# Peptides against a protein of PDB entry 5ONS, part 142

Target 1, 181 residues: chain A of PDB entry 5ONS
Amino acid sequence: MFKKFDEKENVSNCIQLKTSVIKGIKNQLIEQFPGIEPWLNQIMPKKDPVKIVRCHEHIEILTVNGELLFFRQREGPFYPTLRLLHKYPFILPHQQVDKGAIKFVLSGANIMCPGLTSPGAKLYPAAVDTIVAIMAEGKQHALCVGVMKMSAEDIEKVNKGIGIENIHYLNDGLWHMKTYK

## One batch from the design tools (peptide; made by RFdiffusion4, then SolubleMPNN)

Design b2_p26_2_s2 (from b2_p26_2, 7 letters changed)
Fold by OpenDDE base, seed 5:
Structure b2_p26_2_s2 (fold): chain B 181 residues (1-181), chain A 26 residues (1-26)
Amino acid sequence: as target 1 above (181 residues)
Amino acid sequence: DPLDEIKVELSEEVKEALAKALAAQE
């Protein structure tokens, strides 16, 4: 989603949200990420304005105090930014790739099944379309936000092809967009 | 390695929440 993304070229505008809209978004976030509810007040303090950065390809980025928190495309599900996920790593369920897969993920490649079933990887139960945090063998912090394209069960059975789609990865265009006010 | 350059310190509360979430994921 952000492999060729550039803040200067792909951001259209920024809109400050009304209180009612913010409440709606918070409810959506809680519905999508139930575990975030106790933390939402510190992530999105009531006293702080919430803004939407509108980008090309129907991408919207939710920001508070210039921090990029979540993004979505075409009014689909919200994804946490890696920067937010690093601070609150429990927002997403985890999957772990082996160390050999790291360089490919960081190039924007989708996660292939062998990288999830090999020694050093850890594959946890997850259904298709689940948004997941991609962890790496021997590393503490997520390197990618992805979407399960196969169930964990099928990844184990088939063990070939795209297991997880790479949506947002470390050092992509969104990562380099550190803040936006 | 760019992953090693990430220097985010997690509070005990966040670590506990993560542990709970990971346990539920099993």
Scores: peptide ipSAE 0.726, ipTM 0.964, DockQ to the pose 0.937
Fold by OpenDDE base, seed 3:
Structure b2_p26_2_s2 (fold): chain B 181 residues (1-181), chain A 26 residues (1-26)
Amino acid sequence: as target 1 above (181 residues)
Amino acid sequence: DPLDEIKVELSEEVKEALAKALAAQE
């Protein structure tokens, strides 16, 4: 989603949200990520304005005090930014790739099944279309936010093709935005 | 190694939440 993204070229505008809209978004986030509910007050303090950064290709980024929190495309599901995920790693279920897959993931490549079934990888039960945090063997922090294109069961059984789609990865265009005020 | 440059420190409360989530995932 952000492989060719550049803040200077791909951001259209930024709008400040009304209280009612913010409430709706918070409810959506709780629905997608039930475990986030106790944390929303510190992630999105009521006293702080919430903004949407509108980008090309119908991408929207939710921000608070300039921090990029979540994003979505075409009003689909919300994804946490890696920067938020690093602070609250429980927001997404985890999958772990082996060390050999790291370089490819960081280039924006989709995650192939062998990188999830090999020694050093850890594959946890997950259904198709589940948004997941991609962890790496021997590393503490997520390097990618992805979407399961196959179930964990099928990844193990078939073990070929794209297992997880790479949506947002470390050092992509979204990462380099860092903040937007 | 860009992953080693991430210096986020997790609180005990966050660690507990993570442990609970990971346990439920298995």
Scores: peptide ipSAE 0.725, ipTM 0.964, DockQ to the pose 0.935
Fold by OpenDDE base, seed 1:
Structure b2_p26_2_s2 (fold): chain B 181 residues (1-181), chain A 26 residues (1-26)
Amino acid sequence: as target 1 above (181 residues)
Amino acid sequence: DPLDEIKVELSEEVKEALAKALAAQE
């Protein structure tokens, strides 16, 4: 989603959200990520305005105090940014790729099944379309936010083709935005 | 390694929440 994304070229505008809209978004976030509920007050304090950065290709980025928290496309599901996920790594279920897959993920490549079934990888139960945090063998922090294109069961069984779609990865265009006020 | 350059320190509360989530994921 952000492989060719550039803040200067792809951001259109920024709007501050009304209280009622913020309430709706918080409810959506809790529905998508139930475990985030106790933490939303510190992630999105009531005293702080919430903004949406509108980008090309119908991408919207939710921000508080300039911090990029979540993003979505065409009003689809919300994805946490890696920067938020690093602070709250429990927001998403995890999948772990082996060391050899790291360089490909960081190039924006989708995650192939062998990178999830090989020694050093860890594949956890997950259904198709589940948004997941991609961890790496021997590394503490997530390197990618992805979407399961196959169930974990099918990844193990078929073990070829795209297992997880790469949505947002370390050092992509969104990562390099850092903040936006 | 870009991953090793990330310097985010997790609180004990966050670590506990993570441990709980990972246990439930098994």
Scores: peptide ipSAE 0.723, ipTM 0.963, DockQ to the pose 0.941
Fold by OpenDDE base, seed 4:
Structure b2_p26_2_s2 (fold): chain B 181 residues (1-181), chain A 26 residues (1-26)
Amino acid sequence: as target 1 above (181 residues)
Amino acid sequence: DPLDEIKVELSEEVKEALAKALAAQE
């Protein structure tokens, strides 16, 4: 989603959300990520305005105090930014790729099944379309936010093709955006 | 390795929450 993204070229405008809209978004976030509820007040303090940075290709980024928190495309599901995920790594269920897959993920490549079933990888139960944090063997922080294109069960059985779609990865265009006030 | 350049320190509270979440997804 952000492989060719550049703040200078792809940001259209920024709008401040009304209280009622913020409440609705918070509810959506809790529905998507139930574990975030106890933390949402410190992530999105009530006293702080919430803004949406509107980007090309129907991408929207939720920000608070300049911090990029979540993003979505075409009013689809919300994804946490890696920067937020690093602070709250429990927001998403985890999957772990082997060390050899790191360089490919960081190039924006989708995660192939063998990279999730090989020694060093850890594949946890997850349904198709689940948004997941991609961890790497021997590394503490997530390198990618992805979407399961196959269930964990099918990844193990088929072990061929795209297991997880790469949505947002370390050092992509969104990562380099850092902040937006 | 760019992953090693990330310098985010997790609080014990966050670590505990993570541990619980990981245990639940097994």
Scores: peptide ipSAE 0.728, ipTM 0.964, DockQ to the pose 0.924

Design b2_p26_2_s3 (from b2_p26_2, 8 letters changed)
Fold by OpenDDE base, seed 4:
Structure b2_p26_2_s3 (fold): chain B 181 residues (1-181), chain A 26 residues (1-26)
Amino acid sequence: as target 1 above (181 residues)
Amino acid sequence: DPLDEIDVELSEEVLQALKEALAAQE
């Protein structure tokens, strides 16, 4: 989603949301990520305005105090940014790729099944379409936010093709935005 | 390694929440 993304070229405008809209978004976030509820007040304090950075390709980024928190495309599901995920790594269920898959993920490549079933990888139960944090063997922080294209069970059984779609990865265009006020 | 350059320290509360979340997804 952000492989060719550049802040200067791909950001269209920024709008501040009304309180009612913010409440609706918070409810959506809790529905998507139930574990975030106890933390949402410190992530999105009531006293702080919430803004949407509108980008090309119908991408929207939720920001609070300049921090990029979540994004979505075409009014689909919200994804946490890696920067938020690093602070709250429990927001998403985890999957772990082996060491060899790291360089490919960091190039924006989708995660292939063998990278999730090989020694060094850890594949946890997850349904298709689940948004997941991609962890790496021997590394503490997530390198990617992805979407399960197959269930964990099917990844193990088939063990061929795209297991997880790469949505947002370390050092992509979104990562390099860092902040937006 | 770019992953090793990430400078984020997690509180005990966050680490505990992570531990619980990881246990739950098994």
Scores: peptide ipSAE 0.694, ipTM 0.958, DockQ to the pose 0.896
Fold by OpenDDE base, seed 1:
Structure b2_p26_2_s3 (fold): chain B 181 residues (1-181), chain A 26 residues (1-26)
Amino acid sequence: as target 1 above (181 residues)
Amino acid sequence: DPLDEIDVELSEEVLQALKEALAAQE
């Protein structure tokens, strides 16, 4: 989603959200990520305005105090940014790729099944379309936010093709955006 | 290694939440 993204070229505008809209978004976030509820007050303090950065290709980024928290496309599901995920690594269920897959993920490549079934990888139960944090063998922090294109069961069984779609990865255009006031 | 350059300190509360989440994921 952000392989060719550039803040200067792809950001259109920024709007401050009304209280009612913020409440709706918070409810959506809790629905998508139930474990985030106890933490939402410190992630999105009531005293701080919430903004949406509107980008090309119908991408919207939710921000508080300039911090990029979540993003979505075409009013689809919200994805946490890697920066938020690093602070709250439990927001998403995890999948772990082997060491050899790291360089490919960091180039924006989708995660192939063998990278999830090989020694050093860890594949946890997950349904198709589940948003997941991609971890790496021997590394503490997530390197990618992805979407399961196959169930964990099918990944193990078929072990061929795209297992997880790469949505947002370390050092992509969104990562380099850092903050937006 | 870009992953090793990430410097985020996690509180005990966050680590506990992560531990619980990972346990539930098994």
Scores: peptide ipSAE 0.694, ipTM 0.958, DockQ to the pose 0.920
Fold by OpenDDE base, seed 5:
Structure b2_p26_2_s3 (fold): chain B 181 residues (1-181), chain A 26 residues (1-26)
Amino acid sequence: as target 1 above (181 residues)
Amino acid sequence: DPLDEIDVELSEEVLQALKEALAAQE
């Protein structure tokens, strides 16, 4: 989603949200990520304005105090940014790739099944379309936010093809955006 | 390695939440 993304070229505008809209978004976030509820007040303090940065390709980025928190495309589900996920790593269920997959994920490649079933990888139960944090063998922090294209069960059985779609990865265009006020 | 350059310190509360989330994921 952000492989060729550039803040200077792909951001269209920024709007400040009304209180009622913010409440709606918070409810959506809790619905998607139930575990975030106790933390939402510190992530999105009531006293702080919430903004949406509108980008090309129907991408919207939710921001508070310039911090990029979540993004979505075409009114789809919200994804946490890696920067937020690093602070609150429990927001998403985890999957772990082996060491060999790291360089490919960081190039924007989708995660292939062998990278999830090989020694050093850890594959946890997950259904198709689940948004997941991609962890790496021997590393503490997530390197990618992805979407399951196969169930964990099918990844193990089939063990070929795209297991997880790479949506947002470390050092992509969104990562380099850092802040937006 | 760019992953090793990430400098985020997690609180005990966050670590506990992560532990519980991962346990529920198993």
Scores: peptide ipSAE 0.698, ipTM 0.959, DockQ to the pose 0.910
Fold by OpenDDE base, seed 3:
Structure b2_p26_2_s3 (fold): chain B 181 residues (1-181), chain A 26 residues (1-26)
Amino acid sequence: as target 1 above (181 residues)
Amino acid sequence: DPLDEIDVELSEEVLQALKEALAAQE
């Protein structure tokens, strides 16, 4: 989603959200990520304005005090930014790729099944379309936010093709955006 | 490695939440 993203070229505008809209978004976030509920007050303090940065390709980025928190495309599901995920790594269920897959993931490549079934990888139960945090063997922090294109069960059985779609990865265009005020 | 350059310190509360989440995931 952000492989060729550039703040200067791809951001259209920024709008400040009304209180009612913010409440709705918070409810959506809790629905998607139930474990985030106790943490939302510190992630999105009530006293702080919430903004949406509108980008090309119907991408919207939710921001608070310039920090990029979540994004979505075409009003689909919300994804946490890696920067937020690093602070709250429990927001997403985890999958772990082996060390060999790291360089490919960091180039924006999708995660192939063998990278999830090989020694050093850890594949946890997950249904297709689940948004997941991609962890790496021997590394503490997530390197990618992805979407399961196959169930964990099918990844193990078939072990061929794209297991997880790479949506947002470390050092992509969104990562380099850092803040937006 | 770029992953090793990430400088985020996690609190005990966050780590506990993560532990619980991972336990539930398995």
Scores: peptide ipSAE 0.704, ipTM 0.961, DockQ to the pose 0.910

Design b2_p26_2_s4 (from b2_p26_2 with S1D D12E K15L E20K E23A K24A)
Fold by OpenDDE base, seed 2:
Structure b2_p26_2_s4 (fold): chain B 181 residues (1-181), chain A 26 residues (1-26)
Amino acid sequence: as target 1 above (181 residues)
Amino acid sequence: DPIDEIKVELSEEVLEALKKALAAQE
């Protein structure tokens, strides 16, 4: 989603959200990520305005105090930014790729099934379309936010093709968009 | 690699939440 993203070229505008809209978004976030509820007040303090950075390709980035928190495309599900995920790594269920897959993930490549079934990888139960944090063997922090294109069960059975779609990865365009005020 | 360059210190509370979450997804 952000492989060729550039803040200067791909940001259209920024709007400050009304209170009612913010409440709706918070409810959506809690629905998507139930575990975030106890933390949402510190992530999105009530006293702080919430803004949406509107980007090309119908991408919207939710920001608070300049911090990029979540993003979505075409009013689809919200994804946490890696920067937020690093602070709250429990927001997403994890999947772990082997060490050899790291360089490919960091190039924006989708995660192939063998990278999730090989030694060093850890594949946890997850349904198709689940938004997941991609971890790497021997690494502490997530390197990618992805979406399951196959269930964990099917990844193990088929073990061929795209297991997880790479949505947002370390050092992509969104990552380099550190803050926005 | 760039992953090793990430420096985010997690509180005990966050770590505990992570621990619980990881246990639940297994």
Scores: peptide ipSAE 0.729, ipTM 0.967, DockQ to the pose 0.963
Fold by OpenDDE base, seed 4:
Structure b2_p26_2_s4 (fold): chain B 181 residues (1-181), chain A 26 residues (1-26)
Amino acid sequence: as target 1 above (181 residues)
Amino acid sequence: DPIDEIKVELSEEVLEALKKALAAQE
């Protein structure tokens, strides 16, 4: 989603959301990520304005105090940014790729099944379409936010093709935005 | 390694939440 993304070229505008809209967004976030509820007040303090950075390709980035928190495309599901995920790594269920998959993930490649079933990888139960944090063998922080294209069970059984779609990865265009005020 | 360059300190509270979440996804 952000492989060719550049802040200067791909950001269209920024709007501040009304209170009622913010409440709706928060409810959506809690529905998607139930574990975030106790933390939402410190992530999105009531006193702080919430903004949407509108980008090309129908991408929207939710921001508070300049911090990029979540993003979505075409009114689809919200994804946490890696920067938020690093602070609250429990927001997403985890999957772990082996060491060899790191360089490919960091190039924006989708995660292939063997990278999730090999020694060093850890594949946890997850349904198709689940948004997941991609961890790497021996590493503390997530390197990618992805979407399960197959269930964990099917990844193990088939063990061929794309297991997880790479949505947002470390050092992509979104990562390099860092902040937006 | 760019992953190793990430410097985020996690509180005990966050770590506990993570521990619980990881246990739950098994």
Scores: peptide ipSAE 0.728, ipTM 0.966, DockQ to the pose 0.949
Fold by OpenDDE base, seed 5:
Structure b2_p26_2_s4 (fold): chain B 181 residues (1-181), chain A 26 residues (1-26)
Amino acid sequence: as target 1 above (181 residues)
Amino acid sequence: DPIDEIKVELSEEVLEALKKALAAQE
């Protein structure tokens, strides 16, 4: 999603949200990520304005005090930014790739099934279309935010093809955006 | 690896929440 993304070229505008809209978004975030509820007040303090950065390809980024928190495309589900996920790693369910997959993930490549079934990887139960945090063997912090293209069960059975789509990864265009006020 | 340059320190409260979340997805 952000492999070719550049703040200078792909950001269109930024709008500040009304209180009622913010409440709706918070409720949606709690619905998508139930575990975030106790933390949402510190992530999105009531006293701080919430903005949406509108980008090309129907991408919207939710920001508070310039911090990029969540993004979505075409009014689909929200994804946490990797920066937020690093602070609150429990927002997403985890999957772990082996050491050999790290370089590929950080190049923006989709995660192939063998990288999830090999020694050093850890594959947890998950349905298709589940948004997941991609961890790596021996590493503390998430490499990327991905989406299950196969169920965990099918990844183990088939063990070929794309298991997880790479949506947002370390050092991609969104990562380099850092802040937006 | 570039991921090794990430130096975010997690509080005990966040770590506890993570442990609970990981246990739930097993």
Scores: peptide ipSAE 0.721, ipTM 0.965, DockQ to the pose 0.918
Fold by OpenDDE base, seed 1:
Structure b2_p26_2_s4 (fold): chain B 181 residues (1-181), chain A 26 residues (1-26)
Amino acid sequence: as target 1 above (181 residues)
Amino acid sequence: DPIDEIKVELSEEVLEALKKALAAQE
């Protein structure tokens, strides 16, 4: 989603959200990520305005005090930014790729099944379309936010093709955006 | 590598929440 993204070229505008809209978004976030509810008050303090950075290709980034928290496209599901996920790594269910897959993930490549079934990888139960945090063998922090294109069961069974779609990864355009006020 | 360059310190509360979430994921 952000492989060719550049803040200077792809950001259109920024709007401050009304209280009612913020409430709705918080409810959506809790629905998508039930475990985030106890943490929303510190992630999105009531005293701080919430903004949406509107980008090309119908991408919207939710921000508080300049911190990029979540993003979505075409009013689809929200994805946490890696920066938020690093602070709250439990927001998403995890999947772990082996060491060999790291360089490919960091290039924006989708995650192939063998990278999830090989020694060093860890594949946890997950349904198709589940948004997941991609961890790497021997590493503490997530390197990618992805979407399951196959169920975990099918990944193990078929073990060929795209298992997880790469949505947001370290050093992509969104990562380099860092903050926006 | 870029992953090793990430320096985020997690509180005990966050670590506990993570532990719980990972246990539930199994």
Scores: peptide ipSAE 0.725, ipTM 0.966, DockQ to the pose 0.968

Design b2_p26_3_s1 (from b2_p26_3, 7 letters changed)
Fold by OpenDDE base, seed 4:
Structure b2_p26_3_s1 (fold): chain B 181 residues (1-181), chain A 26 residues (1-26)
Amino acid sequence: as target 1 above (181 residues)
Amino acid sequence: MQPLLERPPVDVEALLELSKLPLDDY
């Protein structure tokens, strides 16, 4: 989603959200990420305005005090930014890729099934379309946010093709935005 | 579970170093 993303070229505008809209978004976030509920007031304090940065290709980035928190495309599900996920790694279910897959993930490549079934990888139960944090062995911080294109069961059985779609990865265009006020 | 509030994230640099390895060596 952000492989060729550039803040100067791909951001259209920024809007401040009404209180009612913010409340609706918070409810959606809790439904989508139940583990975030105890922390949501810390992440999105009521006193702080919430903004949406509108980007090309119908991408919207949710921000508070310039921090990029979540993004979505075409009013679909919210994805946490890696910067938020690094602070709250429990927001998403995890999948672990093998060491060799790291460089490919960080080039923007989708995650192939063998990278999830090989030694050093860890595959956890997840249904198709589940948003997941991509982890590496011995690391606490995710390198990628992805979407399951196959169930964990099918990844293990078929062990061929795209297991997880790469949505947002370390050092992509979204990562380099860092802040937006 | 508790947040990881250390900044910058300790693993980011290490992960980015791994990305510099040749892609054909997999």
Scores: peptide ipSAE 0.446, ipTM 0.837, DockQ to the pose 0.044
Fold by OpenDDE base, seed 2:
Structure b2_p26_3_s1 (fold): chain B 181 residues (1-181), chain A 26 residues (1-26)
Amino acid sequence: as target 1 above (181 residues)
Amino acid sequence: MQPLLERPPVDVEALLELSKLPLDDY
């Protein structure tokens, strides 16, 4: 989603959200990420305005105090930014890729099944379309936010093709967009 | 689980270094 993203070229505008919209978004976030509920007031304090940075390709980035928190495309599900996920790693279920897959993930490549089933990888139960954090062995910080394109069961059984779609990865255009006021 | 709010992003630097490795067949 952000492989060729540049803040200067791809941001259209920024709007401050109405209270009613914020409430709806918060509810959606809790539905998507139940574990975030106790932390949501810390992440999105009531006193602070919530903004949407509108980007090309119908991408919207949810921000508070300039911090990029979540993003979505075409009013679809929200994804946490890696920066937020690094603080709250439990927001997403995890998958772990093998060492060899790391460099490809960090180039924006989708995660192939063998990278999730090989030694050094760890595959956890997850259904298709689940938003997941991509981890690496011995690392506490996710390198990628992805979407399961196959169930964990099917990844193990088929072990071929795209297991997880790469949505947002470390050092992509969104990562380089550190803040936006 | 608890948030990791104040810890150094040591892994981030390490991961970024891995991104500098040449891409082979995948």
Scores: peptide ipSAE 0.441, ipTM 0.825, DockQ to the pose 0.044
Fold by OpenDDE base, seed 5:
Structure b2_p26_3_s1 (fold): chain B 181 residues (1-181), chain A 26 residues (1-26)
Amino acid sequence: as target 1 above (181 residues)
Amino acid sequence: MQPLLERPPVDVEALLELSKLPLDDY
């Protein structure tokens, strides 16, 4: 989603949200990520304005005090940014890739099944279309936000093809955006 | 379920160093 993204070229505008809209978004975030509820007031304080940065290809980025928190495309589900996920790693269920897969993930490549089933990887139960944090052994900070393209069960059984779609990874265009006010 | 608010992102730097490795792809 952000492999070729550039803030200067791909941002269209920024709007400040009304209180009612913010409440709706907060409820949606809690629905998507139940574990975020106790932390949502810290992440999105009531006193702080919430903005949406509108980008090309129908990408929207939710921001508070210039911090990029969540993004979505075409009004689909929200994804946490890696910067937020690094602070709150429990927002998403995890999958762990082997060390050899890391360099490919960081190039924007989708995660192939062998990278999730090999020694050093850890595959946890997850259904197709689940948004997941991609981890590496011994690391607490995710290197990627992805979407399951196969169930964990099928990844183990088939062990071939794209297991997880790479949506947002360290050092991509969204990562480089850092802040937006 | 605890946030990592007090820790420097040491893993990020380590992970980014791995991005400099050559790929076996075209």
Scores: peptide ipSAE 0.439, ipTM 0.826, DockQ to the pose 0.044
Fold by OpenDDE base, seed 1:
Structure b2_p26_3_s1 (fold): chain B 181 residues (1-181), chain A 26 residues (1-26)
Amino acid sequence: as target 1 above (181 residues)
Amino acid sequence: MQPLLERPPVDVEALLELSKLPLDDY
């Protein structure tokens, strides 16, 4: 989603959300990510305005105090940014890639099944279309936010093709955006 | 579950270093 993204070229405008809209978004976030509920007032304090940065290709980025928190495309599900996920790693279920897969993920490549089934990887139960945090062995900070394109069961059985779609990865255009006020 | 609030994230630099390796090297 952000492989060729650049703040200077791809941001259109920024709007401040009404309280009612914020309430709806918070409810959606809790529905998508139940583990965020105890932390949501810390992440999105009631006193702080919530903004949407509107980008090309129907991308919207949810921000508070300049911090990029979540994004979505075409009014689809929200994804956490890596910067938020680094602080709250439990927002998403995890998958772990092997060491060899890291460089491919960080080039923007989708995650192939062997990178999830080989030694050093850990594959946890997850259905198709589940938004997941991609981890690496021995690391506590995610390198990618992805979407399961196969179930964990099918990844293990088939063990070829795209297991997880790369949505947002460390060092992509969204990562380099850092803040927006 | 507890948040990781220290900055910068301790593993980010290490992960980025791994990305600098040639893609054909394993």
Scores: peptide ipSAE 0.455, ipTM 0.838, DockQ to the pose 0.044; fails the geometry check

